# Designs tried in a protein design run: peptides against a protein of PDB entry 6FRK. Part 159

Target 1, 411 residues: chain A of PDB entry 6FRK
Amino acid sequence: NEEVLNAMLKEVCTALLEADVNIKLVKQLRENVKSAIDLEEMASGLNKRKMIQHAVFKELVKLVDPGVKAWTPTKGKQNVIMFVGLQGSGKTTTCSKLAYYYQRKGWKTCLICADTFRAGAFDQLKQNATKARIPFYGSYTEMDPVIIASEGVEKFKNENFEIIIVDTSGRHKQEDSLFEEMLQVANAIQPDNIVYVMDASIGQACEAQAKAFKDKVDVASVIVTKLDGHAKGGGALSAVAATKSPIIFIGTGEHIDDFEPFKTQPFISKLLGMGDIEGLIDKVNELKLDDNEALIEKLKHGQFTLRDMYEQFQNIMKMGPFSQILGMIPGFGTDFMSKGNEQESMARLKKLMTIMDSMNDQELDSTDGAKVFSKQPGRIQRVARGSGVSTRDVQELLTQYTKFAQMVKKM

## One batch from the design tools (peptide; made by RFdiffusion4, then SolubleMPNN)

Design b2_p19_2_s4 (from b2_p19_2, 11 letters changed)
Fold by OpenDDE base, seed 1:
Structure b2_p19_2_s4 (fold): chain B 411 residues (1-411), chain A 19 residues (1-19)
Amino acid sequence: as target 1 above (411 residues)
Amino acid sequence: DMIETLENLLKKIEALLKA
């Protein structure tokens, strides 16, 4: 039993290291899991794999919980949020995403560019802010970030803004001059929250970078970026461990909407390849798909039509970037998050919808649509001609539908 | 890939329905 436990823990440790989890955290998790597993309960023939998976899940949840309540802005007050992080971390893009998030929630939001080091930083922020209709402040001539930040914060306080986001200079290395500048800005504007932005794609380097920021600046919140790439999210655990600060949001792509509140359990589920069911629920609920209740009720009764499948494809297309939806589905690995696969997946969905647009109401509304087509093969030829596809493409769609309808009947 | 997408979507809907 101990040999089997050690073998399974070795596989879990390997998978966590491959997910960019820091080696110290993996060792700590291994010790905590060993201490949490009752070897006597494992002897009773219970699914040892499920017990270990549950213990691993529980210990990963603890690793992303710093035991500190996340800062939240106060409605009707002026909340100053300072952003800090390395160059290329996605900090400037994340400032715009957070501003847009609060604006969509009905907060009066603005952006300040206090990055005087990077050429074109203000133009980039201005372009992003203008596209999102977010008020912004910055200078083309002032070189002191303290002056820009102070003037911008005062301006937007006087204009009764509720969310005032300050973007700072990011440098390529942990330079003492950068940390001094960040401290001077923080002392001048007295931020209500300091957000560290971390790139998840740097893998094992996340701990050392996050620690260097926390040792110099009072980081109170973490945002993790580039979770749409090859980054498996293990760096997020390193950021929490190093900063002792909660992750508040994650960046899941390049679009301004590729930004979501951090949820511990969905994130750990995704990290383990179990998928993000809760995040899919929340996104589906945010879409106000009132028709979902009617679909849910049909699915409970084992009913699934070609029209119901069409409506689901429409819903998937409305959920935004298909990569985010796929990344929420169990078994869709991080490789499906590539932009190339998203456009191809959307093109495939549109092709299937175009085939269904050539079907009649009798075909679409049948509880056994595949049987309607199998009884009258001339329908396949009609639909194929109407949609400009092969009879094989229609048969492939019907085969897919049949698999889904069989799954729904087993529910 | 799309079959797996929809199977997983259906599994998620099922999990939603059981929650």
Scores: peptide ipSAE 0.010, ipTM 0.335, DockQ to the pose 0.048; fails the geometry check
Fold by OpenDDE base, seed 4:
Formats: sequence, structure tokens, C-alpha cells
Structure b2_p19_2_s4 (fold): chain B 411 residues (1-411), chain A 19 residues (1-19)
Amino acid sequence: as target 1 above (411 residues)
Amino acid sequence: DMIETLENLLKKIEALLKA
């Protein structure tokens, strides 16, 4: 039994190392799992694999829990969030993603570019901010990041912004000058939260980098980026261990919407190759699909309207990129939708919703919307004209609705 | 393809909500 346990633990340890989990953490986890497994319970015919998997899962959950509550912004207050991290970590992109996330939640959000070192940093931030309609501050002439950060924070405080995000300079290497600059900026603006942005693709270097930042600045939160790549996210555990700070968000792509709150259990499930069932459940719950007891009840009765479909499209659009949702479902790899298909898919959903916005209540609330349109073809032409689409596009939507309604009737 | 994917997604979501 001990040999079998050791063999299985060796496989788990190998898989965790291949997932970029730090070798020290893997060793510690191995000992903790070995100590947590009751060998007597293993003798009782319990599925040894499930028991080990559960023990590994529990110990990984502990590794991502720093034992400190994540900082959260206070509504109606001015919350200054300073970003720190290496160049190429996705820091600037992540600032925009976080700003957009809070803006979409109805926070008065702004961005400050205090990166004076990288040529075009301010232009990049300005482009991202403008595209997202986020207010921004920076300078083309001021070279002192402390001055830019201080002036920007003061400006946005005076304008009663609730979320003030400060992007700082990154360096290619851990340079003392970078840490001094970060300290000077932090002292000047007195941030409510310091966010370390880490690239998951750096693998085993995550611990040393995260530690170097924590040893110099009071990192209170971690954001892990590039989890859409080949990085299995094991570096995130190293960042938590080194910073003693919670992961608050993850970056899951290049789009501004490729950003989600960190959830421990889904992340660990994904890391173990179990899929992100809980992240799917939580996204579903965040959609207030529970207020869809009425929808679920209608679906159980085989009733599905164009309005119900519209509400589902709104829900999917709130869930973010469809590829991310698919990547949460076991057996759908992230590769199933090429990045090009996702924007096209969201644009298609938005087009379908725009067509439905030109429908009347009788059309939307009919239990057989397709039959309403088939009986009166003039409705298709009206909706097509109202939405600025072809009659073919409306017919395609109705065909889609019919397929969906038929599936609901089979459920 | 997208519809089939949406349908499959909704079925999976519902299956998860029932579990």
C-alpha cells in the first residue's frame, strides 16, 4: 500500500512539476498529502485514486490560500490600486482589463500611466483606455513617474473617481532602480492595494520573481496573466507562497474581456485537469440564472421563447468570451475555438440580439416564435428593416431559435 | 456551429445545475 501510494504521489508530483508548480511546493505538498492520507482508510477499499486526488486537491487549495483576506475596493471611496511587475508580464494590459471590469460593474474608474521608461507605454495605455472609454492620465514630457502618479491620483481624487489604477514601469530584469522607483511611487500615492502582475508562462521563475517584488514593496494582491497559453498555472501557487498575497484575478487572453475574478476551486480543478466545473457553476450563478427558476421551469415544460433566447444571449455575453466558457467545460479544450472565431461569435450574438430588439412582444413572448413569423412573412421584413439586416439574417435567427426550442422540448 | 456549441453549452450548464 505504501509503495502504491508513493508511486501515485510520484505521478502527481511529476504532473505538478509539468504544470509549473515550484519544486519546493511540490515536495511540501507530497509530505502534506502523505500525512493527510489515512492508510487505514485506504485499506478499507476506498478508491485510492479518488482519495489521493482529494488529498492533493485539498493541499493545493491550501497553497493558494495565503490566509489573508483579499483587498476589495470600497464603494463610494477613492481606491488607489498600484500595479507592479516585470516588463512583458502583461501589466499594462491587465490595468486596462481591471479598469474595464470595474467600469462594467458601475465603478467610476480611471487609469494612470506612470511608465516613463518604456517608449510608447502611454500611447498603449491611451489606446486601450480610449477603446474601453476609460478616463486616463499620463504625460509625454514628464519623466518622473512619482510626479505623474501623484498628479494623476490627485486629479482623479478631486474628480471623485472610485477606482484609480496606476500602471508603473516594468523592467526586463530585477533592477534596484525599478524597486526604488516603485517605492517612491508607492510612498507618494499611498495606494490602498499593490497588485503584482505575474506571467504564468515563466514557470519555475515565478517564486523568485514574486519574492523579489514582495521583499521590496508591500504586494497585497496578485494577478496571473497568460493562462490561455501553454502555462498550466502552477506558477500561481509559487506567487501566492512567495508574496503571501491572494490571487484576485486571472488574465485568460489578449482581449479586454479575457479577465476574470480568481476562484480557488475551479483553478485547482483546471490545474489537475479535472475541468473548471465550479467556475462554470459560479459564472452561471453570477448570471443570476437562479432567478431563472422560472426559465428552468419553462425549459422543463418545453417552453422556450425568443425572449428567453435573448436573455440567454445576454447571459452568455455577461459570462465573457465563449472560448473561456468552453474551456471551463470538461472535454472542451481552449483550442476548440480559434481566437478569431470568438470575436466573430460575440459579434454574431450581438447581431442576433439587435435583430430581436426589432421584434415586438407578441413575437418575443410566443412559445412558437418561428410559426408567428412563418404565418405572417411581413413580420420578417419589418424586423429586417428595423434592425438593418437582410431578411435572410432574420430567417437564420428563426432557424436557430427553432433548433433551440426543439432541443428544449427534448430535454 | 456556434448554435450547436451554444446548445451544447446550455445543456452542459443545465446538467451542472441539476447535479
Scores: peptide ipSAE 0.000, ipTM 0.284, DockQ to the pose 0.068
Fold by OpenDDE base, seed 2:
Structure b2_p19_2_s4 (fold): chain B 411 residues (1-411), chain A 19 residues (1-19)
Amino acid sequence: as target 1 above (411 residues)
Amino acid sequence: DMIETLENLLKKIEALLKA
């Protein structure tokens, strides 16, 4: 029994190390899991594999929970949020993502660029902010980040902004000068929250980096970036352990919408390769799928039209990157589609929708759309001309629709 | 095949929505 337990724990420890979990945390988890199982084996004839999985899951959840409530902005107040982190962590992009998140929630949000070290930092922030229609402040001439941050915060306070996000300079290494600059900025603007942005792909270095920031500045929140790549997010556990600060958001891609509130259970489930069923359900529910009850009812009756397929394609497009949606489904790895394949996938989906935009209501609403086209081949030629595609492309769409409709009839 | 992947995805989403 102990040999089997030790073998299974070795496999779990290997998988956690391959998921970029810090070796010290993996050792501690192994000891905690052993102690938990030795206590529970006395109590229940449960399948040892399920018991080990549950114990591992429970201990990982504890590692992600610092026992500190996350800071939240207060509505109708001026909330100053300072961002800190290394260069290449995705800090500047994350500032824009967070600003856009709050703007979409109806907060009066703005951005300040206090990065005077990186040439073009202000232009990059300005471009991102302008695309998102977020007000911004910065300077092309002022070199003191304290002055820029102070002036920007004062300006936006006077204009009654609710969310004031300050982006600071990053460095490639932990430098005392960077931490001194961060402290000077923090002392000048008196932020309500300091957010450490960490790249998940740095693996075993996450703990040491996060600790170095926490030891110098009062980090109160963590944002983990690049969780769309090969990084399984084990570095996030190291950041929480080192900073004793909660993860508040995660960055899941390069787009401004590739940003979500952190949820512990889904994250640990994803880390273990169990998928994120809850996050998938939440994303599906966020789509305000009043139309999905009608679709589910049609599907229950074995009815599926080209319009129903079009609406499903719109829903998939609204759910965000197809790779992320797949990565939320158990047994589909995040790596199943390269970023290139995702853009191609979205372009193909959009092409199919453009073909359907050239169809009439009789074609779209037919319970046997393929028969409508097969009985009158002139419809295929009309749709092909209207959408600027070949007759073959329309036939391929109809073939796909027929496969879906047959699947729905079997459900 | 992206279509087969999409079909499988839709089937899984629908199964989750029915649950």
Scores: peptide ipSAE 0.006, ipTM 0.289, DockQ to the pose 0.066
Fold by OpenDDE base, seed 3:
Structure b2_p19_2_s4 (fold): chain B 411 residues (1-411), chain A 19 residues (1-19)
Amino acid sequence: as target 1 above (411 residues)
Amino acid sequence: DMIETLENLLKKIEALLKA
């Protein structure tokens, strides 16, 4: 029994290392899991795999909990949020995403560009802010980021802004000059929150990077970016451990809407390849698909039509990059996150929708669409000709629909 | 349980997309 446990823990440790979890955290987790597992319960024929997964899940949840409550802005107050992070971490894009997130929630939000090091930083911020209709401040002539940040914060405080986001300069590496500049800016503007932005794709370097920032500036929050890529997000555990600061948001793509509040349970579930069902539900709910309540009511009544399936495919296509949605579904491994599989999956959905576009209202709105086609096989040939596909492709769609409709009837 | 049913639905979608 102990040999089997050690073999399974070796596989889990390998998978966590392949997920960019720091080797020190993996070692600590292994010892904590060993101490939490009752060997007598394992002998009684309980599912050893489920027990180990549950123990691993509990220990990973503890690793992303810094024991500190996340900072939240106060309504009707002036909240100054300073961003820090390396160049290429997605910091500037994340400032715009956070500003847009608060603006959509009815906060009076603005952006300040205090990046004087990068040529065109202010033009990039101005372009992003203008597209999102977010007020912005910066200079083409002032080279001191302390002056720009101070003047911008004072201006927007006087104009009664509630969320004042300050983007700072980044560097390609940890540089003492960058950290000194960040301290000078922080001392001048006295931010209510300092946000460290980290790229998840840096893998095992996450601990060293996060520690270098926390040792120099009082980081109170973390945002993890590029979780839509090949990064499995294990570096986020290293960032929390090093900064002792909660992850508040994650960036899931390049679009301004590819930004969501961090949730511990869904994130750990995704990291373990269990999927993120809660994040999928939240993302579906955030889309304010007014028809979602009507669909949920239909599903509760065991009603599911080809039109309902078509609307779901449209909703999936509206939810953003299909790879992100697929990566939230249990068993769609990280291999589905390859750019090639996204385009192919979207092409498959578009093909299915094109087949349904050749159906009539009687076929689409039938609670037993497959039976409508089985009773009149000439409908399959009509739809196949109308959509430019084989009769086999239409039969495959109807077989898929029937499998879904049978599941909904069992709800 | 709506969650278990959704998980089963997602597993079937997955099986259909892999086929």
Scores: peptide ipSAE 0.007, ipTM 0.302, DockQ to the pose 0.024

Design b2_p19_3_s1 (from b2_p19_3, 11 letters changed)
Fold by OpenDDE base, seed 2:
Structure b2_p19_3_s1 (fold): chain B 411 residues (1-411), chain A 19 residues (1-19)
Amino acid sequence: as target 1 above (411 residues)
Amino acid sequence: LEELKKLRELYLKLQEILQ
């Protein structure tokens, strides 16, 4: 029994290390799981694998919980949120994502660029803020981030903003000058919350980085970025352990809406390769895929039209990157779509939709769209001319549709 | 769960078409 337990724990420990979980945390988890498992219950014929998985899941949930309640903004008050983190962590993008999140929730939100070190930092923030219609402040002439942050916070306090987000300079390395600058900014503006932004892709370096920030500034919240990539997010556990601060949000892509509140259970399920069924259901419900009852009924009857295919392509495009959806489904590894294939796949989807935009209702609503085109080849030439594509591209679309419709008939 | 499995199969097949 002990040999079987040790073998299974070795597999789990290997998988956690491959998920960028810190080696010290993996060792501690192994000891905690061993102490939590009743060896007598294992003898009673219970599924030993499920018991170990459940014990591992419980211990991972505890590692994500710092035992500290997350700071939340107060409605109708002025809440100053200072962002800290290394350059390339996604800090500036995350400021815009958080501002947009609160704006969509009906908060009066603004952005301050106190990054004077990076050339074009203010232009980048201004561009992102303008696209999202978020008010912003910064300077092209002031070089002191303390002055910019103080003036910007005062301005937006006087204008009764509820969420005031301050983006600070990120350095490429942990430099004492960066930490002194961050401390001076923090002392000047007296933020209600300091958010550390961490890139999930830095793997085992997460602990050392998170600790260096916490030792210098009073980090109260963590945001983890780049969880859309190959990063399984195990570094997030290291950040929580080092900062003793909760993860409040995660960044799941490059888009301004690729940002969600942190949920412990879905995150640990994804980390263990169990998928995120709850997040998939939430995302499906946000898409009003309840209108897919009509599609599910059509699919049950083996009916599939070019319009039904077009609507599915629209749904995929609304769901965001296909890799995110697949990564939420149990037993799809994160490796199924390389980043290069995703942009190309989205471009292909848009091209296919543009071809279908040149089709008429009779072609789109036919239960055998391919047969409509095969009986009247002049339709292919019309659609090709209307969409600016070759007749071959239209034939490829019809071939893909036929493959899909045959698969629906077999379901 | 059965509907999610059907959606999964649909998405896998869409992926094969988009490759």
Scores: peptide ipSAE 0.025, ipTM 0.447, DockQ to the pose 0.125
Fold by OpenDDE base, seed 1:
Structure b2_p19_3_s1 (fold): chain B 411 residues (1-411), chain A 19 residues (1-19)
Amino acid sequence: as target 1 above (411 residues)
Amino acid sequence: LEELKKLRELYLKLQEILQ
């Protein structure tokens, strides 16, 4: 029994290390799991694998919980949120994502660019803010970030903004000058929350970076970026352990909507390859896929048209990156589609949709679309010509549709 | 849960098309 436990714990520890979980945290987890598992209960014929998985899950949940309640903005007050983090962490993009998140929730939100060190920082913030219709402040001439931050915060307080986000200068390395500047800005604007932005892709370096920021600045919240399907979220555990601060949001892609509130249970479930059923439900509900009931009803009747396939491709494109959706389904690993494979898959979907855009309603709405084309081969040539593709590409689409429709009939 | 199972089966099938 102890040998089986040690073997299974070794596999879990290897998977967690491969997931960029810090070696110290993995060791602590192993000890905590060993202490939590009664070896006598494992002898009683209980599913040993399920017990170990549950114990691992429970201890990972504890590692993500800093025991500190996350700061939340107060409605009808001016809430100043200061962002800190390294250059390339996704800090500036994350400021815009957070501003857009609160704006969509009906908060009067604005952005301040206090990054005077990076050339084009204000232009980048202005571009992102303008695209999202978020009010912004910054200067092309003022070089003191304290002046810009103070003036911007005062302006937006006087205009009764509820969420005032301040983006600060980043550096490529931990420099004392960066921390001094951050402290001067923090002292001048008196932020209600200081958010550390961390890149998850730096793996084992997450602990040392997060600690260096916390030792210099009163970090109260963490945002983890670049959790794009492939980033093994283990760096997030290191950030919580080092900062003793909660993760409040995660960045899951390059789009302004690729930003979600951090949920402990779904995150750990995804980290363990169990999927994120809650996040899948939330995404399905946000898309107002009321059409899912109609689709489910059609699927129950074994009916599947080319139009139904087109609508499903549109829904996938609206859901964002297909890898993120697949990674929410239990039994799909996070690594299921590489970022390269995702762009290729989206391009393939768009190509298939472009072919279907050249089809007529009789072809799209037929319960046997492939048979409509097989009976009249001239339709294939028309569609191929209309969509700028080969007749072979249209035949491949029809073959894929036929396979899909046959699988629907077996459901 | 039945809707999620059907959605899963749909995405599995779509994945086979996208490979």
Scores: peptide ipSAE 0.023, ipTM 0.466, DockQ to the pose 0.095
Fold by OpenDDE base, seed 3:
Structure b2_p19_3_s1 (fold): chain B 411 residues (1-411), chain A 19 residues (1-19)
Amino acid sequence: as target 1 above (411 residues)
Amino acid sequence: LEELKKLRELYLKLQEILQ
């Protein structure tokens, strides 16, 4: 029994190291799991693998919980949120994502660009903020980030903003000059929350980076970025351990909507390669797919229309990047959709939907849509003309629909 | 698990359509 336990723990420890979990945390977890496993319960014929996975899961949940309640903004107050992090961590993009998140929740939100070091930082923030209709402040001429941050915070306080997000300068490495600048900005604006933004793809460097920031500034929250890539996010455990601060949000892509509140259970499930069934369920529930009962019933009866396919394409587009959805399904690797194929896939979905927008209700609601078009080829020419596509593109859509409907009939 | 396998097959087929 102990040899089997040690072998299985070795596999789990290897998988955690491959997920960028810090070697010290993996060692401690191995000891804690060994102490928590009742060897007598393992002898009783319970699935030893499930027991070890559950014990590992429980210890990983404890590593993500710093025992500190996450800071939350107060409604009707002025909440100053300062962002800190290295260049390339996704900090500036994350400021815009957080601002957009709060704006969509009905908070009066604004952005301040206090990055004077990076050429075009203010233009990038201005572009992102303008696209999201978020008020912004910054300077093309002022080089002191303390002045810009102070003036911007004062301006937006006077205008009764509830969420005031300050983006600071990043650097390519940990530099004393960066930490001095961050400390000067923090002292001047007196932020209610300091958010450390960490790139999940930096692997074993997460601990040293997170510690360096916490040792210089009072980091109270962590945001982890680039969880759409190969990074399983094991470095997030190192950030929590080093900062003693909760993860509040995760960045899951490049789009402004690729941003979600941190959930412990889904994150640990994904880290272990168990999939994010809970996050998939939550995304499905957030989509108000209450009509999914009718769809699931239709699917159970092997009925699938062009309208049902159109609604599924709308749901996929609402769920965000298809790679994120696939990455939530157990046994889909994060690599299943290359990042380049995602925009092309979304453009293809939009093209297919535009073709279907030129179809009539009889064509869309037919349980054998392909047969409706095959019996009356003039319909293909009408739809092609209406959508501005070739008759070949319409035939390809109908071929795809037929493959889908055949699969649904086998379900 | 069977429903998730079916959903997986659905999404694999969607991917083949989107490629």
Scores: peptide ipSAE 0.022, ipTM 0.464, DockQ to the pose 0.134; fails the geometry check
Fold by OpenDDE base, seed 4:
Structure b2_p19_3_s1 (fold): chain B 411 residues (1-411), chain A 19 residues (1-19)
Amino acid sequence: as target 1 above (411 residues)
Amino acid sequence: LEELKKLRELYLKLQEILQ
């Protein structure tokens, strides 16, 4: 029994190391799992593999829990959130994502660019903020991040903003001058929360980096970025261990919507390659399952309309990036959608929906929409003109619909 | 699980359309 346990723990430890989990944490987890497993219960014929997996899962959940409650903004208060992290961590993008998240939740949100070190930081933030319709502050002339941060925070406090996000300078390396600057900014603006942004792809360096930030500034929250890539997110455990701070959000792509609240169980399930079935169910439930049940019943009868396809495109757009959905399904690797293909795919979906917005109810509700258009080619020309697309684009949509409807009929 | 499997198959088919 002990040999079997040791062999299985070796496989799990290898998988965790391959997932960028810090070697110290893997050792500790191995010891904790060994201590939590009753060898007598393992002897009684319980599925030894399932028991070990459950013990590993429980210990990983504990490693993600810093024992500290995550800071949450107070409604009607001016909440100052300072971002810290290395250059290339996705910090600036994450500031915009967090601002957009709170704005969509009905918070009066703004962004401050106190990154004076990176050329074009303010332009990038301004572009992102403008696209999201988020108010922003920064300077093209002021080089002191303390002045910019202080003035921006004061301005937005006076304007009764509820969420004031401050993006700071990131450097390529841990330099004492960066930490001094961050400390000066933190002292000047007195943030309600300091968020450390970490790139999941830095692997075994996560612990040392997270610790270096925590040792210099009072990091109270962690955001992990680039979980859409090859990084399985094991570095997130290292960040929690080093900062003793909860992960509050994860970045799952390059789009402003590629951002979600951190959920412990789904994350650990994904880290173990189990997928995120619960998060998939939650996302499906948020889409109103009742509408999906009606669709599933129609699909059982082999009925699929252009309207049903439109509703599914709306559902995909509500669910966010397709990589997030795929990454929730067990056995779909993160590699199935290259980052460039998602924005193009979403733009393609939106184009297809715009074409369908020019269709009439008879066309949308037909069980054979392609045949309706084939019988009356003048409909294609009408829809093409109404949506500002070519007749070819409408024919391509109808071809895609036909393929989809044929596949539904085979289900 | 069967509904999730159908939804998965639906999303796979949608992905094939979007590629």
Scores: peptide ipSAE 0.024, ipTM 0.454, DockQ to the pose 0.101

